# Peptides against a protein of PDB entry 6EJA: the designs that were tried, part 97

Target 1, 276 residues: chain A of PDB entry 6EJA
Amino acid sequence: VEYMPANPVRIAFVLVVHGRASRQLQRMFKAIYHKDHFYYIHVDKRSNYLHRQVLQVSRQYSNVRVTPWRMATIWGGASLLSTYLQSMRDLLEMTDWPWDFFINLSAADYPIRTNDQLVAFLSRYRDMNFLKSHGRDNARFIRKQGLDRLFLECDAHMWRLGDRRIPEGIAVDGGSDWFLLNRRFVEYVTFSTDDLVTKMKQFYSYTLLPAESFFHTVLENSPHCDTMVDNNLRITNWNRKLGCKCQYKHIVDWCGCSPNDFKPQDFHRFQQTARP

## One batch from the design tools (peptide; made by RFdiffusion4, then SolubleMPNN)

Design b2_p18_1_s4 (from b2_p18_1, 7 letters changed)
Fold by OpenDDE base, seed 3:
Structure b2_p18_1_s4 (fold): chain B 276 residues (1-276), chain A 18 residues (1-18)
Amino acid sequence: as target 1 above (276 residues)
Amino acid sequence: SADDSLYEDVGSDGRGPL
């Protein structure tokens, strides 16, 4: 029996989907859906069929909405961060959706907690932000991520323009692009006009895989730095054999790795790893 | 308690310039 908090947190789940991920999306949606949470789904601008399918789902549930705007995103593109930031703004402006936490998901990442466990946990730690760091040498991370390189997203390609320097006085960090952020921090990222947020938004608009580092870096250098927890409560299918083939070299001037979509046979991992 | 992900490594491993 899981503890039931007196004031349970409500979660805004943001799903960014594209291509032929309809089956994966359906599986994930069924796994994470709860009447007390909110679901905000962005469908890639090029994925019209998927968009129609998602719209159909959204009409069946009052707590499911689809972004009225759609971006054409590419793997590793800076536009993914823009998608999250705009989604955050939208969610903050939805006065009828009193969410407490922002959680992003894809078909390649699942929560390791049941809904009850997740809600209980987040309700206890509602003032914390959960971001998983790389846990290795930071200089190596910077080099491998290409954070010291300037990228431009244009014409469905990430162009590497040259070298750049990390902003002075900024402690760069990163790791997983899956995070659990409390509303207060999301408000800060969305509406703050301080030098940190302004500079980081500019810096990461020319960054490869910005979501893997932006929120970490902003949080750790912000007045909210003491709220960071190095955990994202996720099971991510990082099968390197499948995900690290430099398969995006035609889209990005960089060799990359990506997590793999979960298959039905992978769900046993969720059950085995889930604990109070 | 918070659990770590099943995989300790993140996406940066294996990445690099072309």
Scores: peptide ipSAE 0.181, ipTM 0.701, DockQ to the pose 0.516
Fold by OpenDDE base, seed 5:
Order: C-alpha cells, then structure tokens, then sequence
Structure b2_p18_1_s4 (fold): chain B 276 residues (1-276), chain A 18 residues (1-18)
C-alpha cells in the first residue's frame, strides 16, 4: 500500500562506479534520480574519463556531488568498505544535506520499489536498518567468505596471509553488500569509539568482501541490534553460470562469485517483482 | 520478506580457497 507520508525520508544514494560504465551509470541515475534525494558518487581513481563525465552531471544538479577523494578499488578489496565509511563520514558532515537513509547502488543491484513506494516504506520504518543475511549455516558462511582468513590489500591484490580467529564475543553475520541504513546507525558506525566499532573496523580492514559482512556484524552486536530487518529491498542478478567462474583469482587469493549487471531489458522485471 | 534474488542461493555459494 502506497501512501504519502507527512515527513518523507530523504535518501543519500551512494554510487561507487568504475571503468567505462557511463551508460550504466546514466541509466541508473535516471532511474533513481529525484530532487528530494541526494547522490554522492565515488569514481575509481583509475577511471578518469568516467570521473569527468560524473563531474559534468554533478554540476547540473545541486543534489549530486562527487567525492573529492578517490580510491583505487578491486573486487573483494577492503578498500570498498573504506570507501563506504569515508562517504558516510562525508555525508554526515554535509549539514546542507538532511538525509535520513544511506543506500548504496550499482548496476548489478536495483531497488524493486518505485521512488514513492520506497520513500513511503522507509518513512514508515525510518528507525530500521535493512540488511539481507545469508540465511544459512553461519559456519559455512564464514568459511566460504574467508572471514577466518587474513587478507591484505596491496598493489591491487588481496593477499591471503593466513588464518585468523573471529573476535571473541562477536556474532558474525553477513550476506548482501547492498543495504539501506538509517542515519542513526550510520552515525554510530562513523563516530562511535566503543570496542565493537573499533575492533570491527580493524578486523574488516583485513577482510575479503568486507561490505558483505561488516555492517551486519556491527549492527547485530551493537545497541542498535533490534533495528535490523533481514531485507534489502533489492533484486540481485545472481546468474551463477556467469558470476561464479573464479574470475577474480588474479586479483584475490580466493575463488569468488559476483552478481551480473542488469540490462535494460531486465528493467521491466523490477516492476513485476513484489516484496512485502 | 526475503531478498529478491533470481536464484535461491546466496552469493557466497561457490566461493572458497583457490
């Protein structure tokens, strides 16, 4: 049921883009753009052409900004989490952007709701955080994710250095690296100096695919644990035949899977998919 | 309410050591 909320939430969309994804970015941007939301775009340090294009877009819209800093990210790299964390800090320091939710997007993951539906939904549940968990055996998840392994991102490679233990007293969780986080939780993650946040930031700085687990783990072990909703309101194209080819072995000392980008012809599927 | 994946399996399936 769609309704017009009296105090609609405003969303900070964070886009992490790289390569020659200008067309995909334009399509995504067109699909998600609204004057009441905010768009913060990080362009990979190596993607100069894309950066120029994104800068041009940002000059046309007052609610679109580009990160003044740029990281060189790799698949599975810990630097992706750093990118999100830094963008969160930036967004919190932007006093002229009163956003209520942090949402990351890519061409590989689309929201299944219209803007109005999404805003209505989040306005109703503005105190909740939406993180999709793996929903399976946690030990298996840890093993498959390599969370019990120590990784070092260096020279555009994720080096597996050895084994490690999960910190004592921490219940590790994870799943999708696409999430919807409320401002309160983002503030906690960004500014808290408690042992949990401090320890997890350190732990995940040596973690493969950290964004798939960091926020889940921090949230579930935090005073905000009761705000978790096991849903990210996304459609992810997990075509394993294409995405699970161990195609990143040259970058990461681990065999991985990745979702596939959606194509324009897939767009109509989003409208047909309903989630509670 | 579950993640609308085109497949039932989660992304971590198929991952592992080299």
Amino acid sequence: as target 1 above (276 residues)
Amino acid sequence: SADDSLYEDVGSDGRGPL
Scores: peptide ipSAE 0.163, ipTM 0.698, DockQ to the pose 0.529
Fold by OpenDDE base, seed 4:
Structure b2_p18_1_s4 (fold): chain B 276 residues (1-276), chain A 18 residues (1-18)
Amino acid sequence: as target 1 above (276 residues)
Amino acid sequence: SADDSLYEDVGSDGRGPL
């Protein structure tokens, strides 16, 4: 028997999907769907078949919407952060969707708890933000992530233009690009006009893998810094031996890693009581 | 508050320049 909160949080799940993984997406969707949550799906501009499939799903469920805008994103591209930021704005403007948490998901990353457990946990810690940090040497992190390098996303490529400095007075942090953010912090990121948010949005528009560091850095340097929890409640199918082969050199002037997709049998880690 | 939940995630963990 799990704790049932009196005022359970409602989650806005943001899915950024691409390619031809319609069946995988369908399986994932079934695994994570709940009638009390909201699902906002961005399909890569180039993935028309997938877009059609996702539209079909969205027509069947009132709490599933597809972004009317579509970006062409690449691995490590700055546009991914733009996608998240725009989706956050959209979700905040959807007055008929009273969500409390923003959660991004992919087929390679799942919550480690059942829906009931997740809701119970987030309801207990509704004022917290969950971001997992790298937990290693920060200088090494900066170097390995290329945060001290200037990148330009253009023509489906991340071009390394040169070196840059970390803004003065900013403590850079990062790690996982999968996070659980409360509505209040999302509002701050979306609408704040303070120097921090403005500066970081500019800085990260030329950053490789921006989603792995932007929210960490903004949060830790913001008035909301005390809300950070160094945990994203995720399990990711990491196999560094397979995923860290500099496989993106054709897309990005940098070497990186990627997680492996979960198999259908892995979906048991995030069980739903209410299936679509 | 601290979270005692199990997790496995480190991000992409960039390797460095080409």
Scores: peptide ipSAE 0.032, ipTM 0.651, DockQ to the pose 0.359; fails the geometry check
Fold by OpenDDE base, seed 2:
Structure b2_p18_1_s4 (fold): chain B 276 residues (1-276), chain A 18 residues (1-18)
Amino acid sequence: as target 1 above (276 residues)
Amino acid sequence: SADDSLYEDVGSDGRGPL
């Protein structure tokens, strides 16, 4: 029998979607939808058909909203972080949505827990933040991620402008760009005017794949650092043989990997995934 | 297991500059 919390957490799911992934989005949405949670969907500015579809969904569910603003995002673009940050601000300003956790999702990842399990778990650890770190040499991570390089997102391209230094006194960390953040930390990131948040927002506005490192770095260097849990309670299809082909070199002045979308045949893996 | 590694979520694991 699963623990049933007296005060179950409510989750704000942020979905950043693009392209023609309507079927995958529908599958994911069906898998994660619950009446007690909230769903805030950003559709890429260029994905008009998908936007229309998502709007139709949002009209059917009172707890589903679509961002009134839309960004044109590219792989590895700094604009993805901007999307999350703006979404966080929007969600905090939605007084009618009393969410406790922020969770981002894409078609490339899937929750490893049922809704009841997830809610029970997060309700028990409602003061914690769940970010998965790379678990490797940090210096190598910095180099491979290009964190010591300055990037500019312009004209649908991530331009590498040169080298840069990581701010002094900052311990950089990162890994998965899929995370579970409690409302308190989201409030901190959104509204804090301290030097850490200010500097990191500036720093990561010129960063490749910023979402993979920004929240980790901010959290671990913040007064909330003791709330870090090295787990994001999800799985991602990281078949590197398929995803690490430098396929975005035409968009980004860097070579990286991308996750693969889950296919129906991949779902059997979910049954084998143990609880974190 | 080796199969589990296919679904590890540890980031993009950048390869470096072009």
Scores: peptide ipSAE 0.076, ipTM 0.734, DockQ to the pose 0.551

Design b2_p18_2_s1 (from b2_p18_2, 5 letters changed)
Fold by OpenDDE base, seed 4:
Structure b2_p18_2_s1 (fold): chain B 276 residues (1-276), chain A 18 residues (1-18)
Amino acid sequence: as target 1 above (276 residues)
Amino acid sequence: AFAVGGGSLAGEGDGPLP
């Protein structure tokens, strides 16, 4: 018998989508949709067809909204973090959406449990934040992520401008750009004016793949540090052979790896990667 | 335990990362 919480958490799912993968998005949406949750969808500014499709969906569901603003994001771009941060602010300002958790999703990343299981779990651990760390040498991570490099997003490109130092007193961490954040921490990130949040927002505005490190770093250096759980409760179709081909070198002065979209034939990975 | 997705890795160079 699965535990049914008396006060189940409600989730704000934030989807940042681009391209023309309307069918894929539809499949993902159907897989994650529940009437008790909220869905806030950002469509890339350049993806007008997809935007029209998403708008149609949003009109059919009261708990689905599309960002009125749209950013032109690129892989690894700092603007992705801006997208999340603005989405967080928007969601906090939506008084009619009493969400408890912020979850970002892509077609390459799925919760491995049923909605009921996810809700039950998060309801039990509603005060925790779930961020997956890289689990390797942190110095190597910094180097490989280019965190010690200054990047500028301009003209749909991430320009490497030079070297930079990690701010003193900050323990940098990161890993997955897919996370589950409780409302309290989102509020902190959104509205705090402390030195940490202020400096990190500035720092990560010039960071490659900022979402893979910003929230980790802020959380671990914040008064909320004890809420860190090194798990994002996801299965990601991670195939480095396929995902690490410097496919974005044309738009970023860096090489990187990315997860792959799930295909029907990839379903077997759920059994392989799932842990008790 | 839940399955965990990893983060991407970046790096310098012109070839695939290990």
Scores: peptide ipSAE 0.024, ipTM 0.649, DockQ to the pose 0.199; fails the geometry check
Fold by OpenDDE base, seed 2:
Structure b2_p18_2_s1 (fold): chain B 276 residues (1-276), chain A 18 residues (1-18)
Amino acid sequence: as target 1 above (276 residues)
Amino acid sequence: AFAVGGGSLAGEGDGPLP
């Protein structure tokens, strides 16, 4: 029996999209669209065709908006975190959108659970934040992610400027840059003026792949640390052999990996997974 | 899990200095 919450959570879906995959985006959007949720879409500044398509969608639905600002983001760029942080601020300032959870998505994402299942789950755990950690040695994580290196995003490139130290007293963590955050934590990240948030915003503005670590680190060192769930409710097609070819060295002064795309046939397999 | 297709990017090693 599916649990039907008395006060169902409402979700702000933040879609960060780029390229020309309008059909894919449309398919994903239709799969996740519900009248009770909110959709805030950022289209890369360089993706004008996609932007036009997304604007058309936003005009058809009152709960779909497009960011009036657009960033030119690159793989691993600090600007991706800026995109999320700005979108969070925007969403908090939208008083007509009473959302309870922040969920980020790309055009390549696709739901494997129903809306009712997602809402029921999040309504049960409405006070929790869902971030997936790397589950490995933290020192190795820091080293492999280049967290002890200073990066500058400039001219569509992540320049490595030198070495840096992890801020004292901060327990760094990270993993997936796909997460589900409750409104309370988003409010904290957006409006807190404490030393943690202030320092981490500064630190991660010079970080490679900042979205993979910023929210984890802030959460775990914050008064909200007890709300962390080590699960982002996502399945990633990760194959190191195929995804780790240093294919981004032309964009970043680092060797990086990316997950592989799922094939449509794979979705049926994942829908059978019992655990969220 | 509620969705597929998303995931972590990962760093694998030190890149060249400028």
Scores: peptide ipSAE 0.163, ipTM 0.765, DockQ to the pose 0.411; fails the geometry check
Fold by OpenDDE base, seed 1:
Order: structure tokens, then sequence, then C-alpha cells
Structure b2_p18_2_s1 (fold): chain B 276 residues (1-276), chain A 18 residues (1-18)
């Protein structure tokens, strides 16, 4: 008998979607949908067909909403962080949605746990934040992520303008841009006016792949640093051989990797990862 | 382990300056 928590956490799932992946989105939505959770969906400004489809879904479920604002995001763009931050603000202002955790998802993500398992786990660790770190040499990570480089998002391109210094006294960290954040930390990130949050928001507005590092860095340098858990409780199909071919060089002045679609042969990975 | 994944771990690329 799975231990049912007395006060189960409720999750705000934030989905950032683009293109024509309506079928994939529908499959994912069906897989993660539960009446006790909340779903906030941002559709890329350029994806009008998908937007119409998502709006139709949102009308069928009271716990599904679509962002009234839409951004044109690009891979690696700083605007992705803006999307998350604005979504966080919106969700905090939705007083009728008492969510406890913020979880971002894309079409490439798969939860490794059932809803009941996830809820039970998060209910036990409701004061923690789950961010997966790179687990390697941090200096190398900084270089590979281009954190010491200044980028400007303009005209659907990430322009590399030059070198920059990482702010003094800040311990930079990062890894996965998929995270599970508790409401308290989201409130801090959204409304704090301290130097850390202010400086990091500014710094990361000129950062490539900001979501892979912003929340890690802010959390670890904040008064909430003791809530860090090095795990994001999901599987992303990272195949560097297939996904790291500088395929986005036309969009950003950097080479990057993308997750790959799961195939039947990848099933063994699910089994391995599902085991604690 | 609960998760498999990590950052993009990008590499330096060349591009035109604006």
Amino acid sequence: as target 1 above (276 residues)
Amino acid sequence: AFAVGGGSLAGEGDGPLP
C-alpha cells in the first residue's frame, strides 16, 4: 500500500511548447494529467496552430490555463528564462491555484515515477528544491556553457558579443534545465529585491541556456541553499553522439546539444533509472 | 538514481558579430 500523505502536494506543471508537436503534447498531457494538479502552458508566439489546439484543451479542463502572453523563443535563448520567470509570477498571482511545486516540462521529458509516487515523494520533501547539477569540473562547465561570454538575443538569434566576468562572490552552478522548485523558493526568485536575485536576473538576461544555470546559482548562493537536492526526478534522453552536432549554430553563436526522442531500445534506461 | 540527464554542455561556436 503506497503511503498516502495526509497533505499531498499539488503541482503546477509549466509546459513550454512550440512547433507542430500537437500529438506529442497530447500524449504527454494525458500521461501527466491529474485533477489535483495545475497545468500552465506557454505556446511559442510563432506556433499559432499549436496555440489553437492548446486553447481547446484548456477549455475542457478547469485546471489547465494558457499564458495570455506569448514569447518567440529560440533554442538557448535568454527569453526562455523570461518565460519561466513570468510564468512563475503568473502562477503566484493565481490565488485560486494552491500549488506547492513548480515543475517544467517539454515534449522530451518523461517522468520516471507514477503520479502517486511523485506526490508521495514531494510531500515528504516539500521543503526541498530539486536541481540536477552537471557533476563535473565546474570550471569546465562554465567554459562549455559559455557563462563567461556575453550573449544578446536579437532577431531570433543569440549573438555572442564578447567575454564577461562572472560576478565576484557568486558560486556558479548548473546542469539540467529541468527542475522541481517549491513555492517558497519560487516566491523568493520572483519577488526578492536582494542583490543576489537582482544581479543574477541581469546577468542571465545575457546568458546562453540560462535555465540550465540560473536557478542552481541563485539557490546555492541564497539563504535557501540548504534545500538543494541534486536530482530532477526525470529522464531525458541524452545521446551526445546524436544530439551534439552543432545543429543550432545558425540560431546561436555556440554549439549545443539537444535531447533525442526515446526509442524502444531506450526502454532499458527507464528500468535502470526507475530504481532508486 | 531518480533521473538521467544533465546540461547541454555546449561548445564554443563561431558566429558573426552584429
Scores: peptide ipSAE 0.028, ipTM 0.654, DockQ to the pose 0.202; fails the geometry check
Fold by OpenDDE base, seed 3:
Structure b2_p18_2_s1 (fold): chain B 276 residues (1-276), chain A 18 residues (1-18)
Amino acid sequence: as target 1 above (276 residues)
Amino acid sequence: AFAVGGGSLAGEGDGPLP
């Protein structure tokens, strides 16, 4: 029997989806759906078929909404961060949705824990933020991420404009762009007018893969820094030999990597692990 | 862990990927 907390956390799942993978999304959605949670879905502006399918789902469930705005996002684009930031604002303005955690997902994600397990865990650690750091040399991370380079997203391309300096006094960090953030931190990111948040929003608006570093950097330099847990509760199938082929050079003026998709049969082995 | 999924990681624009 799974432990049920007296005051279980409620989760706002933000799904950022694109393409034509409606069946895959439907399977994932069914796997994560619970009546006590909230689902806010952004469909890429170009993915009209998927948008129609998602709208159908949203009409069937009162706790499912679709963003009225849609961005045309590209791999590595700064617009992805804008998507998250706008979705955070929207979710905070939805007073009828009392969520406690923000969790981002794609159509390629799939849960390996039960809802009860997730809720029990997050309810125990409701004051924490779960971000996974790269765990390597920061200087190397900065170079490899291109954080010392200025990028402009325009015409579905990330243009490298030149070099830039990392802001002084800021400890830059990053890693996975998949995270679990508590409402309090999301409120801070959304509404704070302090120099940190203001400067970082500006800095990361010209950043490649900004979601991999923005929230880490803001959190670690904020008054909320003590709430960081170096765990995003995700398993990613990284195989650089297969995933690092500079396959995005047509989209971005940079070489990038992507993890490989898991097969459904691979999920069972992960459910046997003790770690969250 | 909660979920399996994708993600991204930048390489190097002016050199070989790690």
Scores: peptide ipSAE 0.164, ipTM 0.763, DockQ to the pose 0.371; fails the geometry check

Design b2_p18_2_s2 (from b2_p18_2, 7 letters changed)
Fold by OpenDDE base, seed 5:
Structure b2_p18_2_s2 (fold): chain B 276 residues (1-276), chain A 18 residues (1-18)
Amino acid sequence: as target 1 above (276 residues)
Amino acid sequence: AFAIGGGSLAGEGDGELP
């Protein structure tokens, strides 16, 4: 018998979606939907067809909402972090949605564990934040991410403006931009007026791929630093040889990498993984 | 892990300006 927690956590799933992947999104949504959770969906400003489809879904379920604002995000753009930060604020202002965890997803994500397993796990570790670090030399990470470079998002492009210094006294970290954050930490990020949060919001507004580093860095330098778990509970089909081709130079003044798509045939292998 | 897909993007380093 699977352990059922006495006070199960409730999850705010934040879906950031774009393009025309309506069927894929529908399948993923059905797989993760539960009446006790909350679903907040941001559709890219340019994806009007998908937006119409998602609106139809939101009208069918009381625990599904669509962002009334929509951003036009680009790969590596600072606007992605803005999307998450605004969605966090919105979710905290929704007093009728008592969520305990913030989980971001894309249309390409698919669950490999049951809802009961996820809820049981998070209920056991409800005070923790799940962020995956890069696992490399930090100086190398900073260089490769371009964290010591100043970027400006403008005209659907990330412009490299020049060099910048990493703020002194800040332990910069990062890795995956897929995470599970508890409400307490989200509240801190959203409402804190301390120097850390204020400075980091400013710093990362001019950062390439900011969501890969902002939450890590803020958490590790905050009073909540002891709540970090180096695991985002995700499996990524990462092959640097295949995914690092500087394929985003037309969007950003930097060479970037992306994970590879999973093949349907590979799905069964990941379901049997021992990794949480 | 509870989900697959998406994952992490990463920088590779300094690239040529267009």
Scores: peptide ipSAE 0.148, ipTM 0.768, DockQ to the pose 0.442; fails the geometry check
Fold by OpenDDE base, seed 1:
Parts: structure tokens; sequence; C-alpha cells
Structure b2_p18_2_s2 (fold): chain B 276 residues (1-276), chain A 18 residues (1-18)
């Protein structure tokens, strides 16, 4: 019997969805839905059918809302970070939604643990932030991510404009673009006017795959640095042979990787996942 | 989030265009 916390955390799930994955989204939503949590859904500006479907769902549940604004996002686009930052601001301004954690999801995500397990875990570690780092050579990471390159998102493309310098005195880090952030850190990122947050927001507005590095970098260089846990409590089916074929060259002036769908043969990986 | 999917390992960047 898992210990039930006396003051269970409430989670704001931010779902960023696009395309025609309505059935998949519905399945995922049913799997993660709980009356004590909150669901804030952004639908890509171009995905009108999906938007209509999501709106219908939001009308059925008081704890489900859809962003009134919609962005046209692309893989690797800087606009994805903007989407998260704006959603964070919105969620902080929703005084009727007392959430404790921010968790981002896509339509392709599925829970591998029960809600009770997740809530119990986060309630125990409510002061921590969960960001998975790359765990390798940082200089190599910077080069491979293109963090030392200047990108501009324009006309549904990430244009590489040239080289840039990493800000001095900043310890750059990154890894997964899936994270669990506590409300206190989200407040800091959203409302702080310190030099760190200001400079990083500017820097990452011209960054490829900004969500994979922005929150890591800000956290590690902030007064909240001691709250970092190097784990995002997720499993992703990474197969570089299948997922790293520069498939996004038409969208971005860079080569990237994407996770692959899990197959039954991949089930063994689920059992090997440990909690932090 | 105890979920399957999304990024969980190293970043998705894999270098410059050939």
Amino acid sequence: as target 1 above (276 residues)
Amino acid sequence: AFAIGGGSLAGEGDGELP
C-alpha cells in the first residue's frame, strides 16, 4: 500500500498537441485524467480539427482548459519555448487552479505509473525540480545541439544565421525537453527580472530545441540550483539508427533525432526504469 | 510524469547539416 500524503500535490498538465492525433490524445487523456489535477492544452494553430475536438473535451470538464492563443510550432522551433513560457504565465494567473507542479506532455505520452504513485512521489519531493541532463561531455552537447549557433524561426523554418557566443559566466546544461517543475521555480522563470532570466530568455529565443536546455540552464545558474534532480521520470524509445536521419532538414537548418514508437519487444525497458 | 514517450535521454540535436 503506497503511503497517501497528507497534503497531496496537484499537477498542471500542459499538453502540446498537433496534427490529427485526436484518438491518441483521447486515450492519453483518459489515462491521465484525475479530478484533482489541471489540464491546459495548446493546439497548434494549423490543427483546426484537433482544436475543435479538444474544445469539446474542455467543455465537459471544469479542470480542462484550452489556450485562447495558438502558435504555429515546428520541430526544434524557438516558438515551443514561447508556448511553454506563455502557458506557465497563464497558469500562474489562474488563481482558481492551485497547482503545485508543471508537467508537459505530448499526445504520444502514456503513463507507466499510477496517479497515486506519481502524486505520492511528487508530494514527498515537492520542493524539487526534475530535469534530465544529457550526462555526457558538455562541450560536445553544445556543439551537437547547435547552442553556439544563432537560429531564427521564420516562415515555418529555423534558419541558421551564423555563430554566436555562449554567455560568459553561465553554466549551460540540457538534455530532455520533458520535465517536472514545481510552482516556485515556474514563478521564478515567469516573473523574475534578474539578469539570468532576462538574458536566457533572449538567448533562447534564437535557439534550436530551446526546451531541451533553457530550463536546465536557468535552474542550475539560479538561486534554486540545489533543487535539481537529474531525472524526468519518463521513458523514451531512443533508437538513433531509426530516429536520427536528418529527417527535419526541410524544417530546420540542423540535423536532429526523434523518439520512436514503442513496440512490445521494448517492454523490458519499462521494468528497468527506477525512480530517482 | 511516469510516462512513456517524450525525451528522456540526451538532447535531440545530432549535428550540422551535411
Scores: peptide ipSAE 0.021, ipTM 0.637, DockQ to the pose 0.483; fails the geometry check
Fold by OpenDDE base, seed 2:
Structure b2_p18_2_s2 (fold): chain B 276 residues (1-276), chain A 18 residues (1-18)
Amino acid sequence: as target 1 above (276 residues)
Amino acid sequence: AFAIGGGSLAGEGDGELP
């Protein structure tokens, strides 16, 4: 029996998309679309074909908007965090969109739960934030992520400029750059002028893969720290043997990994998972 | 879990360049 909440949460889905996979995006969009939710789509500045396709979709649905600004994002680039932060601000300024949760997605993502299941779950835990931590030693995480290194995004490259220190007095954390954030926390991140938010925004402006750590770190050191749930409700196909080949050295002065695509056969397996 | 993630604009750090 699926619980139907009396006051169901409304979700702002932020889609950050690039490339030419319009069909894939369309399929994913149809799978997640609901009239009670909101969809804010950022298309990479270089992906003009996809942008045209997305604009067509946005004209068909009143709850679908495309960012009027577009960033040229690269793998590992700080601009991805900027994209999220700007989209958060935009969404908070859209008074006609009363959303309760922020969820980021890419064109390669696909839901494995129904809308009702998601809404029921988030409505029950509406005061929580869902971020997945790396589950390892933080010192190792810092080293592997290059958090103790200063990076500059310029000319479609992440340049390593040198070493830096982790700010004192904060507990650094991170993991997945896929998360579910409640509106209250997004408001805090967007409008707070405290030292934590201010310093972290500055720090992560020069960070490789900033979205994998920024929100975790800010949340855990904020007055909202007790709202963290170590679960992002995502399943990612990680295969380090296949996905960790330093394949991005041409873009970033660091080695990185990417998850692998799921095979169609894997889809049914994941739907059988007991946990959210 | 809510969704599966295939590709991503980001990844996971794997260490310093040799």
Scores: peptide ipSAE 0.137, ipTM 0.756, DockQ to the pose 0.754; fails the geometry check
Fold by OpenDDE base, seed 4:
Structure b2_p18_2_s2 (fold): chain B 276 residues (1-276), chain A 18 residues (1-18)
Amino acid sequence: as target 1 above (276 residues)
Amino acid sequence: AFAIGGGSLAGEGDGELP
């Protein structure tokens, strides 16, 4: 239900982008841009053309900034989590940007709801964190994700080094690496020195696809566990027949799947989703 | 849902390589 909130949430959109899809990014950006929100864009270190384009955009809008640091992220790389964690810290240190929610996006994302609808929804549930779980057997998830394997990101490759144990007392969860996190939880993740956060940061620094599990796991084992909503407010085009081809085995010592690009023909499925 | 899409950096593990 859409309503006009008295204190509308302000969103920090963190865009993690790479490649040469400048036009796509521009289209997406314009679709999500609002003067009351904040946009923090990380461009892959290798994507210099895109970086130049993004810098141009950032100069045009006061609420758009580009990370002064850039990582060379790879599919499934631990550096992606590092990117998010550093961006979170940066955003928390930006006292002139009073954001309430952290939302990550890629250049391939596109809004299907109005800004008002999104803001209304998040304003209603401002104390919640939106993470989508895998919805399957957790043991299977762990196995398929390789969470019980030790990985090292080096030279644009995720090297599998061996086996590891899940830390004792930790309930591991995960699913989508697209999420909506409230500021309070981001603060906790960023600044907490408790054993959970410390251990999980260490653990996930050697994890494949860490962003798909880190925030879930930290949240569910934290004092903030009751704030979890098993919904990331995203529609992802998962077709395993098309997306599970081990297409990244040259980058990671693991077989993985990826979402498929949406096509115009897929639009009908968006209307059928029960997700907000 | 408010957004559609998926990044190239996103994925899901599918198990050990042969």
Scores: peptide ipSAE 0.026, ipTM 0.684, DockQ to the pose 0.741; fails the geometry check

